# Peptides against a protein of PDB entry 7PB4, part 28

Target 1, 105 residues: chain A of PDB entry 7PB4
Amino acid sequence: KMLNIKEYKEKLLSTLGEFLEDHFPLPDRSVKKKKKNIQESSVNLITLHEMLEILINRLFDVPHDPYVKISDSFWPPYVELLLRNGIALRHPEDPTRIRLEAFHQ
Target 2, 218 residues: chain B of PDB entry 7PB4
Amino acid sequence: DALQMAVGYFEKGPIKASQNKDKTLEKHLKTVENVAWKNGLASEEIDILLNIALSGKFGNAVNTRILKCMIPATVISEDSVVKAVSWLCVGKCSGSTKVLFYRWLVAMFDFIDRKEQINLLYGFFFASLQDDALCPYVCHLLYLLTKKENVKPFRVRKLLDLQAKMGMQPHLQALLSLYKFFAPALISVSLPVRKKIYFKNSENLWKTALLAVKQRNR

## One batch from the design tools (peptide)

Design b1_p13_2_s1 (made by RFdiffusion4, then SolubleMPNN; from b1_p13_2, 6 letters changed)
Fold by OpenDDE base, seed 5:
Structure b1_p13_2_s1 (fold): chain B 105 residues (1-105), chain C 218 residues (1-218), chain A 13 residues (1-13)
Amino acid sequence: as target 1 above (105 residues)
Amino acid sequence: as target 2 above (218 residues)
Amino acid sequence: SMQLRLMIQELLE
C-alpha cells in the first residue's frame, strides 16, 4: 500500500512537472552580475515543482505538522499562486509556514 | 547630485538619529518627483525605487508617491518589472498600490526594454483576473501580452466563467475577442462585434510625462 | 491525488 502511494506520488509529480514548467517557469535571472556589491543574495529559487514536492513530502512524512517554513528559495509569486488557489494554506498563527491543502479523498 | 542622495536615502533607509526625519523624507521625495517629471529617471533609479515602493519599507502614502513618479528617461528594465511582480506577491503593499502598479505597467509597457520574461509571467497575471479591483487593468495587460500559445482551453473557460459572473465587461470582451482571434475553435460563443476596444485609461496619470518622454526620445 | 492535479490544472487552467 505504501509503495503504491509513493509510485502514485512520483507519477503525479512527474506529470505536474512538465505542466508547471510550461506555464509557470522561473524568470531567467538574467541578473547580469554587475559587480556592484549589492549582494543580490543569489538565493537559488526552486521551481514550483520542487516546492510542491516539498509540501507533498511534508504532508506524508509529518502528517501531524504538515507545515513547511517559507524560505528565501520560495519565489513569492509561487507562494501566492498556491495560496490564492487554495492549494496551500498559511498556518493560522505563523504566516511564514504553509501546508498543502488536504485534498478530500 | 541631489537625486543620487535622495535615491540613496530611500535605499539605505532613514538614519535613526535625525530629529527631522519627516522633513528629510519629504525633501528627498520631492527631489525624486521633480527629476522624474522633468527629465525622467534612469533605469537603475527606477529599479531601486520601484522595489522600495513595493517592498513595504515605507508607508502607503510614500509608496504611492514613489510609484507615481516611476517615469523613465529612456527605458525600464524588464528585470525591474519581474522583481516588482515578486514584491506584489509578498503582500506588504496595499491593494491600492497593486492597482496603481498595474496601471503603471500598462502605461509604461512600451518603455520596457524586453518582454520575454514578462511573457513568462502570463500565468500569474491571468490568476489575478479574479481580483475585482485588478481585473480591468489585468485584462488590458493580458491584451498586450497574449500570444497564440497563451490561448488555452482552460483559460477560455475561466474567462467565460468570469464573464458569466461579472457580466459583459468591456475589458473582458476585449480580451475574449483577442482569444477568439487566435483560437476561434475554442470560443463558440458569438461575441458582440464591438467596433472599439475599450479599456480604462490607465495612462491618464502619466499622460503629460509620457508625452515628454516621447519628445525627448525623438 | 487526482484532486490535486485537478486543482493545479484548475489553477493553471
Scores: peptide ipSAE 0.047, ipTM 0.779, DockQ to the pose 0.091; fails the geometry check
Fold by OpenDDE base, seed 4:
Structure b1_p13_2_s1 (fold): chain B 105 residues (1-105), chain C 218 residues (1-218), chain A 13 residues (1-13)
Amino acid sequence: as target 1 above (105 residues)
Amino acid sequence: as target 2 above (218 residues)
Amino acid sequence: SMQLRLMIQELLE
């Protein structure tokens, strides 16, 4: 039974990944290495799929504190997308932390 | 160069703790405004100033004035637009600034050098349709961006639901008509045959400036 | 989107 749940979860995550890639892809940062010294912190943005995976894992691993700190790798449009659609919720006291909402019903 | 000094001021902030911070700010803002309306701004200058206007570094009044003078000499970089959309999502700008940005984006759409990256943002723009203040301008933007591949059943359902909620708005009708053109099988509802598509005149703020830009680039 | 929410909900179920 546990193996079936894991396999189902993996399949669902894969399907979700394809959907998110098709409809909400990351913009290609033309890393034109123009040498201008602005330390554009080469922070690699993560995919929306990876972001959701982090949120899901946190909810299961640490259910008493299911909040994830928003890092520089979190693309702001993705954060906004999750919040506006009620998929994620900001911490009431710390706006830099978000949790997955769909599971608390 | 006075323009370079002004842009540098906004980018780096005031060098000296001048007692007359407000006078200096106004001087530089006027310099940018004068050059922008007379000659337009270089793509690099627009890149810098657009980010500043949306970052929340300055007050709403200053941000509004900067955004109103984002007039290109030749082209706007699509990268600047992508960065701008990111800043909008951070939420440090006012609702009025967001509206003004979408009006600007529609007005300046033809001056953006490439559309490939902007087209990737289609889903994010579509998600903003639920904002009543943005909806008319977002519909216009989507009308300009929509390709056949963007017309999906779930988006059709969302537009129809929005129409049910808000009524038959001209801007929604225009977008639905375009969707029906690309995918007639997805829209079974008879749409009123409107011969003319009507969007809010978002470009009115820049009408004179846009004419001047087009004349210089001919 | 409602679709994304439904997909996520299915994952958690």
Scores: peptide ipSAE 0.041, ipTM 0.782, DockQ to the pose 0.286; fails the geometry check
Fold by OpenDDE base, seed 2:
Structure b1_p13_2_s1 (fold): chain B 105 residues (1-105), chain C 218 residues (1-218), chain A 13 residues (1-13)
Amino acid sequence: as target 1 above (105 residues)
Amino acid sequence: as target 2 above (218 residues)
Amino acid sequence: SMQLRLMIQELLE
């Protein structure tokens, strides 16, 4: 049963990858390196696919605490997309943490 | 420069020591408003102030006033719009602010220097169609952005489902008509031939200002 | 698993 879940997970992620890349790409940060001192923290944003992978992995690896802390690498539109569509849920006491909802039923 | 001081105030935040925080805030806000409506704002100023308005740093009333005066002198940077969309998703702004932003975005659409990055946000805008308050304005935005490549079967289904739920809304019909134009095979439903596409007049708030901007840039 | 699929499908649909 666990193997089937893992395989299903991988298949799901693979299938979603192309779709997510095509329809929800990251905006090209024109890193105009103009030298002005604004330390635009070059935080590398992760893809939506990677974000989902993190959430799914956390659910499987730590089922008793399936929440992932929202980092600076999480592009806010992606977080909102997941939350708005019920794919993810915020922690009831800590809004900086989210979990994948679909697996907790 | 008074404008630079005002922008700097909003960017850096209130210095702790001023006893009259509200008066100072109002002074700077009025400065920004006056310059914006008279001359427009530089792209850099819009970049800073737009982010501030959407970041939740200040109260809703202040944010609303800032957003209403995001009038360009010449152009708006697409990067500012991308950043703004990001801030909208952080959830620190009110629903009314979100509506106002989309109205602003539609009104100022022609003044945005480039559309390439905005076009990449198509999917995110499309997802916002589910918000009843945003739907009319998002439809208008999508009408401006939609290319043939954006017209996909799943989006057609979503629009039709939305129409089934909300009824035959003029803004939805306008967008569907555009979709049918690009991909007639995907939309089998006969859309009423509306001779005139009617969106809510998002520009009304900035009509005078927009005319002035166009005159200055001629 | 089915719920996730449905949710993803809703996102994709």
Scores: peptide ipSAE 0.040, ipTM 0.795, DockQ to the pose 0.085; fails the geometry check
Fold by OpenDDE base, seed 3:
Structure b1_p13_2_s1 (fold): chain B 105 residues (1-105), chain C 218 residues (1-218), chain A 13 residues (1-13)
Amino acid sequence: as target 1 above (105 residues)
Amino acid sequence: as target 2 above (218 residues)
Amino acid sequence: SMQLRLMIQELLE
């Protein structure tokens, strides 16, 4: 049963990867090479696929606390997309934490 | 089966002028309660019974008991919730029933199959914040529902006004903190950085049942 | 798992 879940997870993530990349790409960091000095902390935004992978992994790894803290790498539109569509839920006590919605099989 | 008979009784009303209307009612109510707490109810059964509980067809005591046993086997239909909210607007249910409903809604939130339509009801829930008895539970519900697009200047003003009236309630602060998260420019007031948001434990009534439902659906 | 897939698919349609 665990092996099947892992395989399913991998398959799901693999299938989603191409789709999400095509339809929900990160905005092109127009790296305006502006000048050297301001350490604009190039917040490395992760893809929607990577975000989902994190959420799914957390759900499987820690099912009793499946919440992930929203980091600066989480593109706000992606967070909103997941929450708006009920894919993710906000933690009842910590608005900075989200989880995948428990899908009853 | 016994459950179908019980649900049918509540839906259609007593068919026969049974001299012992109360005994029959109690029998059917116990049947529903027993099944709900042991196994949960199907979405269709919840749809029927939830509407009955909020329609004012039966007395407050019966409605309360029905509502308390609205425990899903798997999922609750969003449509059932939408219908339920409509009944709340009609005002045929008691204040205590309304409170219980919001507690139920918060407790069962994760078991609702979809959220698209319920999110459209945001304005209705927000309007219920003015009810002091409902406010804690509505804040919790809104905390679960609130999206960036829901955070409007007029709603911020209303929340701040409520806070001024009611004091710094934990549930209001929780909701305001979320609003500030979405729209920091709209909330100039320094909110105490509460590390933990505490809502009233609305789930306490169903805690055991919810655990059982989660275990069955794993 | 199946519901997640359906939801994701709905998001993607």
Scores: peptide ipSAE 0.035, ipTM 0.503, DockQ to the pose 0.084; fails the geometry check

Design b1_p13_2_s2 (made by RFdiffusion4, then SolubleMPNN; from b1_p13_2, 8 letters changed)
Fold by OpenDDE base, seed 4:
Structure b1_p13_2_s2 (fold): chain B 105 residues (1-105), chain C 218 residues (1-218), chain A 13 residues (1-13)
Amino acid sequence: as target 1 above (105 residues)
Amino acid sequence: as target 2 above (218 residues)
Amino acid sequence: SLQLRLMIEKLLE
């Protein structure tokens, strides 16, 4: 039963990834005008799919502390999208940490 | 093969240079329709076309026609259904397309190769009961999917609340009766003993085609 | 979308 759930999860995530990539593309790196001096740390932004995957995995792997720290790889508009739609919640004491909404409570 | 060309057209999209885009579209759509109703479609073809029908790539009229001809030659892949449900979440399909999809899903339910993943979507389907247009077909689908483990107190409450709002609908009564069968302690309300479960005849659109599929697979 | 939320909720069920 557990293997089937994992496989299903992976498949569903894969399927979600396909349409998320189409509808929620990462901003094109190309439009960053070469303004000279700011060492814009080339932090690779992750996809919305990858964000969801991280959040889901954390919930399964560490259910007692399901919060993920928001890194520079998290595109802020995606974070806000998850929060606004009630998919994710901020940690009550640490706004830099988010978790998936507990749908089973 | 004309069918392969037609499927390829829908998958890759219209080639920009064709002056008669509408005629080409109609030609390929008719090809798919003819093959689907005559012989059924392979699982791979259904996978591609079902995805297209729900993706919003084409207009509602085209999507409706594609969905109406999603008739299997043998089986439908569960993966195709999961993908289709994922597209419903994007919200690019019309309400009528959603209704048609649920009707299709009920009509083709026996031709889906496995149900394990679809069963995991039980809660998603259950949430769609609140849509008045979907409710009759969702009840039918849930009737087919419901296992003892799905019957929870909160779902019972939701069904009873829905019945209070909508009245004693035959499709709701059918689902509640099944819930009572699995968990009699959760449903204290006396349900009318209906000898025959009546759902809207969702399969009417495909009745002839389904008979043909069953005959070919015997 | 509400539907996306519902799908995720079901994945977590």
Scores: peptide ipSAE 0.097, ipTM 0.479, DockQ to the pose 0.413; fails the geometry check
Fold by OpenDDE base, seed 5:
Structure b1_p13_2_s2 (fold): chain B 105 residues (1-105), chain C 218 residues (1-218), chain A 13 residues (1-13)
Amino acid sequence: as target 1 above (105 residues)
Amino acid sequence: as target 2 above (218 residues)
Amino acid sequence: SLQLRLMIEKLLE
């Protein structure tokens, strides 16, 4: 039963992903090449969907430490979106870590 | 066929170049309406059109008309419903569209092929109880969906709080009675024994169509 | 925003 729930959750997430991509597109990298020296840290930004997947997976896989470290791949507006909407919580001692809100407690 | 062309129009969107965009839209909308009310729509057509109706691609008037004609020929795919609920979360549809959707969902509930994934959306629906406009219809939907495992203490508290706020609404009483049935220990309050469960008649909009669908599927 | 939260909450249920 638990496996089925997980699979359904994944499927649901996948389905939601299409909608999230449409409504929360990553900013077009069309920032003009003006100044040469900014090391284009080629950090590929992840989608909001991917971010949520990471958070969900962490919660299930490591429930005792469900926090995910915010990487450069995390687009800041998405992080803020999750936090402001109470979807995610920031670690009380480490602002670089966030977790999915535990709604079942 | 005319229906395929109409569905294709809504799916692909209006081609910018046509001077008569509104006339074309109306033509295709009427085509969909006519077929839907006469014969019902295939599951694939419902999947496409339901998605469009809730995506915000078109205006509220168009979305409302599309949603009103989401009448199945045989079945509605659960996946279509899940997608639709996802669109509700995005919030591009009007409040009236949301109400209409829940009414539709209740009315068409028996025609949905599977309920497993919809049951997983229980929490989402439950959260929508706080919306006064949605509450009657959500209660009805939850009444249809609620299983013993869904009856949790926090939900009981929320329902009781809602009752305290809104009073003893028939739809809320119906849901509470079901909760008490599944988990009597969680509800210490004596509920009035109502002989008749009363929900707003959500299916009235589709009454004739639903009768026709049932007749075709005998 | 609230809707997204609710959707996620459900997914986590």
Scores: peptide ipSAE 0.082, ipTM 0.470, DockQ to the pose 0.398; fails the geometry check
Fold by OpenDDE base, seed 3:
Structure b1_p13_2_s2 (fold): chain B 105 residues (1-105), chain C 218 residues (1-218), chain A 13 residues (1-13)
Amino acid sequence: as target 1 above (105 residues)
Amino acid sequence: as target 2 above (218 residues)
Amino acid sequence: SLQLRLMIEKLLE
């Protein structure tokens, strides 16, 4: 059973990675400069794939506390994307933490 | 040519700190508009300009105008559409731009060269149904995209919930009817037999242009 | 692929 979960996780991550890398690239940095409020965060933003990977890993590794703290590396639009699409949920008591929605088995 | 210069301007931005940035912008925008409406744009040009329109590189007014002239000469690349959707997900475009994009996508649907990757984005489109402004257009898009494999119990529930919230909207009914067609067991509710499916897209901004494109490609 | 679609669907469920 554990092997099946790990394999499933890996397949999920790999498939998502391929899809997201192709279809959801990070926006070009050039677009960031013109909008006043984009904090030039010196922090390297992670891809949507990486975000999902973190969330999925947390779900599988720590199922009793599947929440991930939103870091500065999390691009806010991606966070919003995940939340709006029901892919992720905010922690009810801590809005800085999000979890992946449980896959309907 | 003038079009290449215009596209290049939008892609690379203004090279020179020209004091007349606005005039130059307008000139290039008009060039794109003129060519698009007269002859349509090449797939490569649409790829570039569509990306720009949704990237937030320019203001909403400019983006809107660019998007309105995304008229193909022949075909639109599926990749361009996927990229565009990715930008929508980023949320740098205005709500009005999103609406316009979905309208555009529905209008240009037949001119998209492939649908395989777009079909994979079904879930993302479906998730956008919750947006009241987008819902009519998303329903239309989903009506075009929906296959039997897309009809899942949870989506049926969501549509029924939306119907409960919004009332018996023609666009929702159309989509539900299609769902019932593919999976009658999932929809126990009797749907009115509508002989005609009505989507708000009867007044398509591109109707004349699309007719012209179809005539040129026959 | 069908697999990608299914995965996306699962994520959106």
Scores: peptide ipSAE 0.028, ipTM 0.451, DockQ to the pose 0.167; fails the geometry check
Fold by OpenDDE base, seed 1:
Structure b1_p13_2_s2 (fold): chain B 105 residues (1-105), chain C 218 residues (1-218), chain A 13 residues (1-13)
Amino acid sequence: as target 1 above (105 residues)
Amino acid sequence: as target 2 above (218 residues)
Amino acid sequence: SLQLRLMIEKLLE
């Protein structure tokens, strides 16, 4: 029964992710072309779906330390979206770390 | 096939070059409507069109018409419903579309092939009880979905609070009665023994179509 | 936004 629940959750998350990708697309790399001088930091931005997946996985895998370090791959507007909507919380002592909000606690 | 062409039009979107975009759209919409009401739609067609109706790709009027003709020939895929709910979360659809969707979901509930994933969305549906426009239909849906494991103290409190705010609504009473059945210790309030559970007739829009579907599947 | 949160919350239940 637990395996089935996990599988269904994964499928649901995947389905949600497809919609998130459609509605929250990564900014087209083309916007970087106009400001010449910003070093093409080859940082591959991750999707909002991937960000959520990372946060969810961390919560399940390491429940005693569910915080994820914000990397350069985290698009700042998505981070702010998660924080503003109460989906994620910043670590009280380290603003570079965020966790998924424990809605059931 | 005219239906395939119509579905393809909605899936791919209008080709930019057509001067008669509105006429073409209306033609294809009528094709879908005619087939849906006459024969029902295949699960694959519902999957595509339901997704389109809730995606915000077209205007509210078109989306409403598409949603109204989401009548199955046989079954609706649970995956289609999950995707539809995901679109509701994105919030691009109008309030009226949300209401219509919940009405549709209740009306078509028995034609959905599986319920396991939909049951996982219980908490989402429950949260929608706070919307006054959705509340009657959500109560009906929850009445169909509720299992013993869903009946939690915090949900009981929320329902009682809603009842205090809205009064003793028949749809709330129906749901509370079910909750009391599963967890009598959580509900100390005496609920009137209503012999008949009354929900808003969500099925009225599809009554004739649903009868036809049942007749074809017998 | 709220609906997305609720869906995520449910997924975590």
Scores: peptide ipSAE 0.085, ipTM 0.451, DockQ to the pose 0.369; fails the geometry check

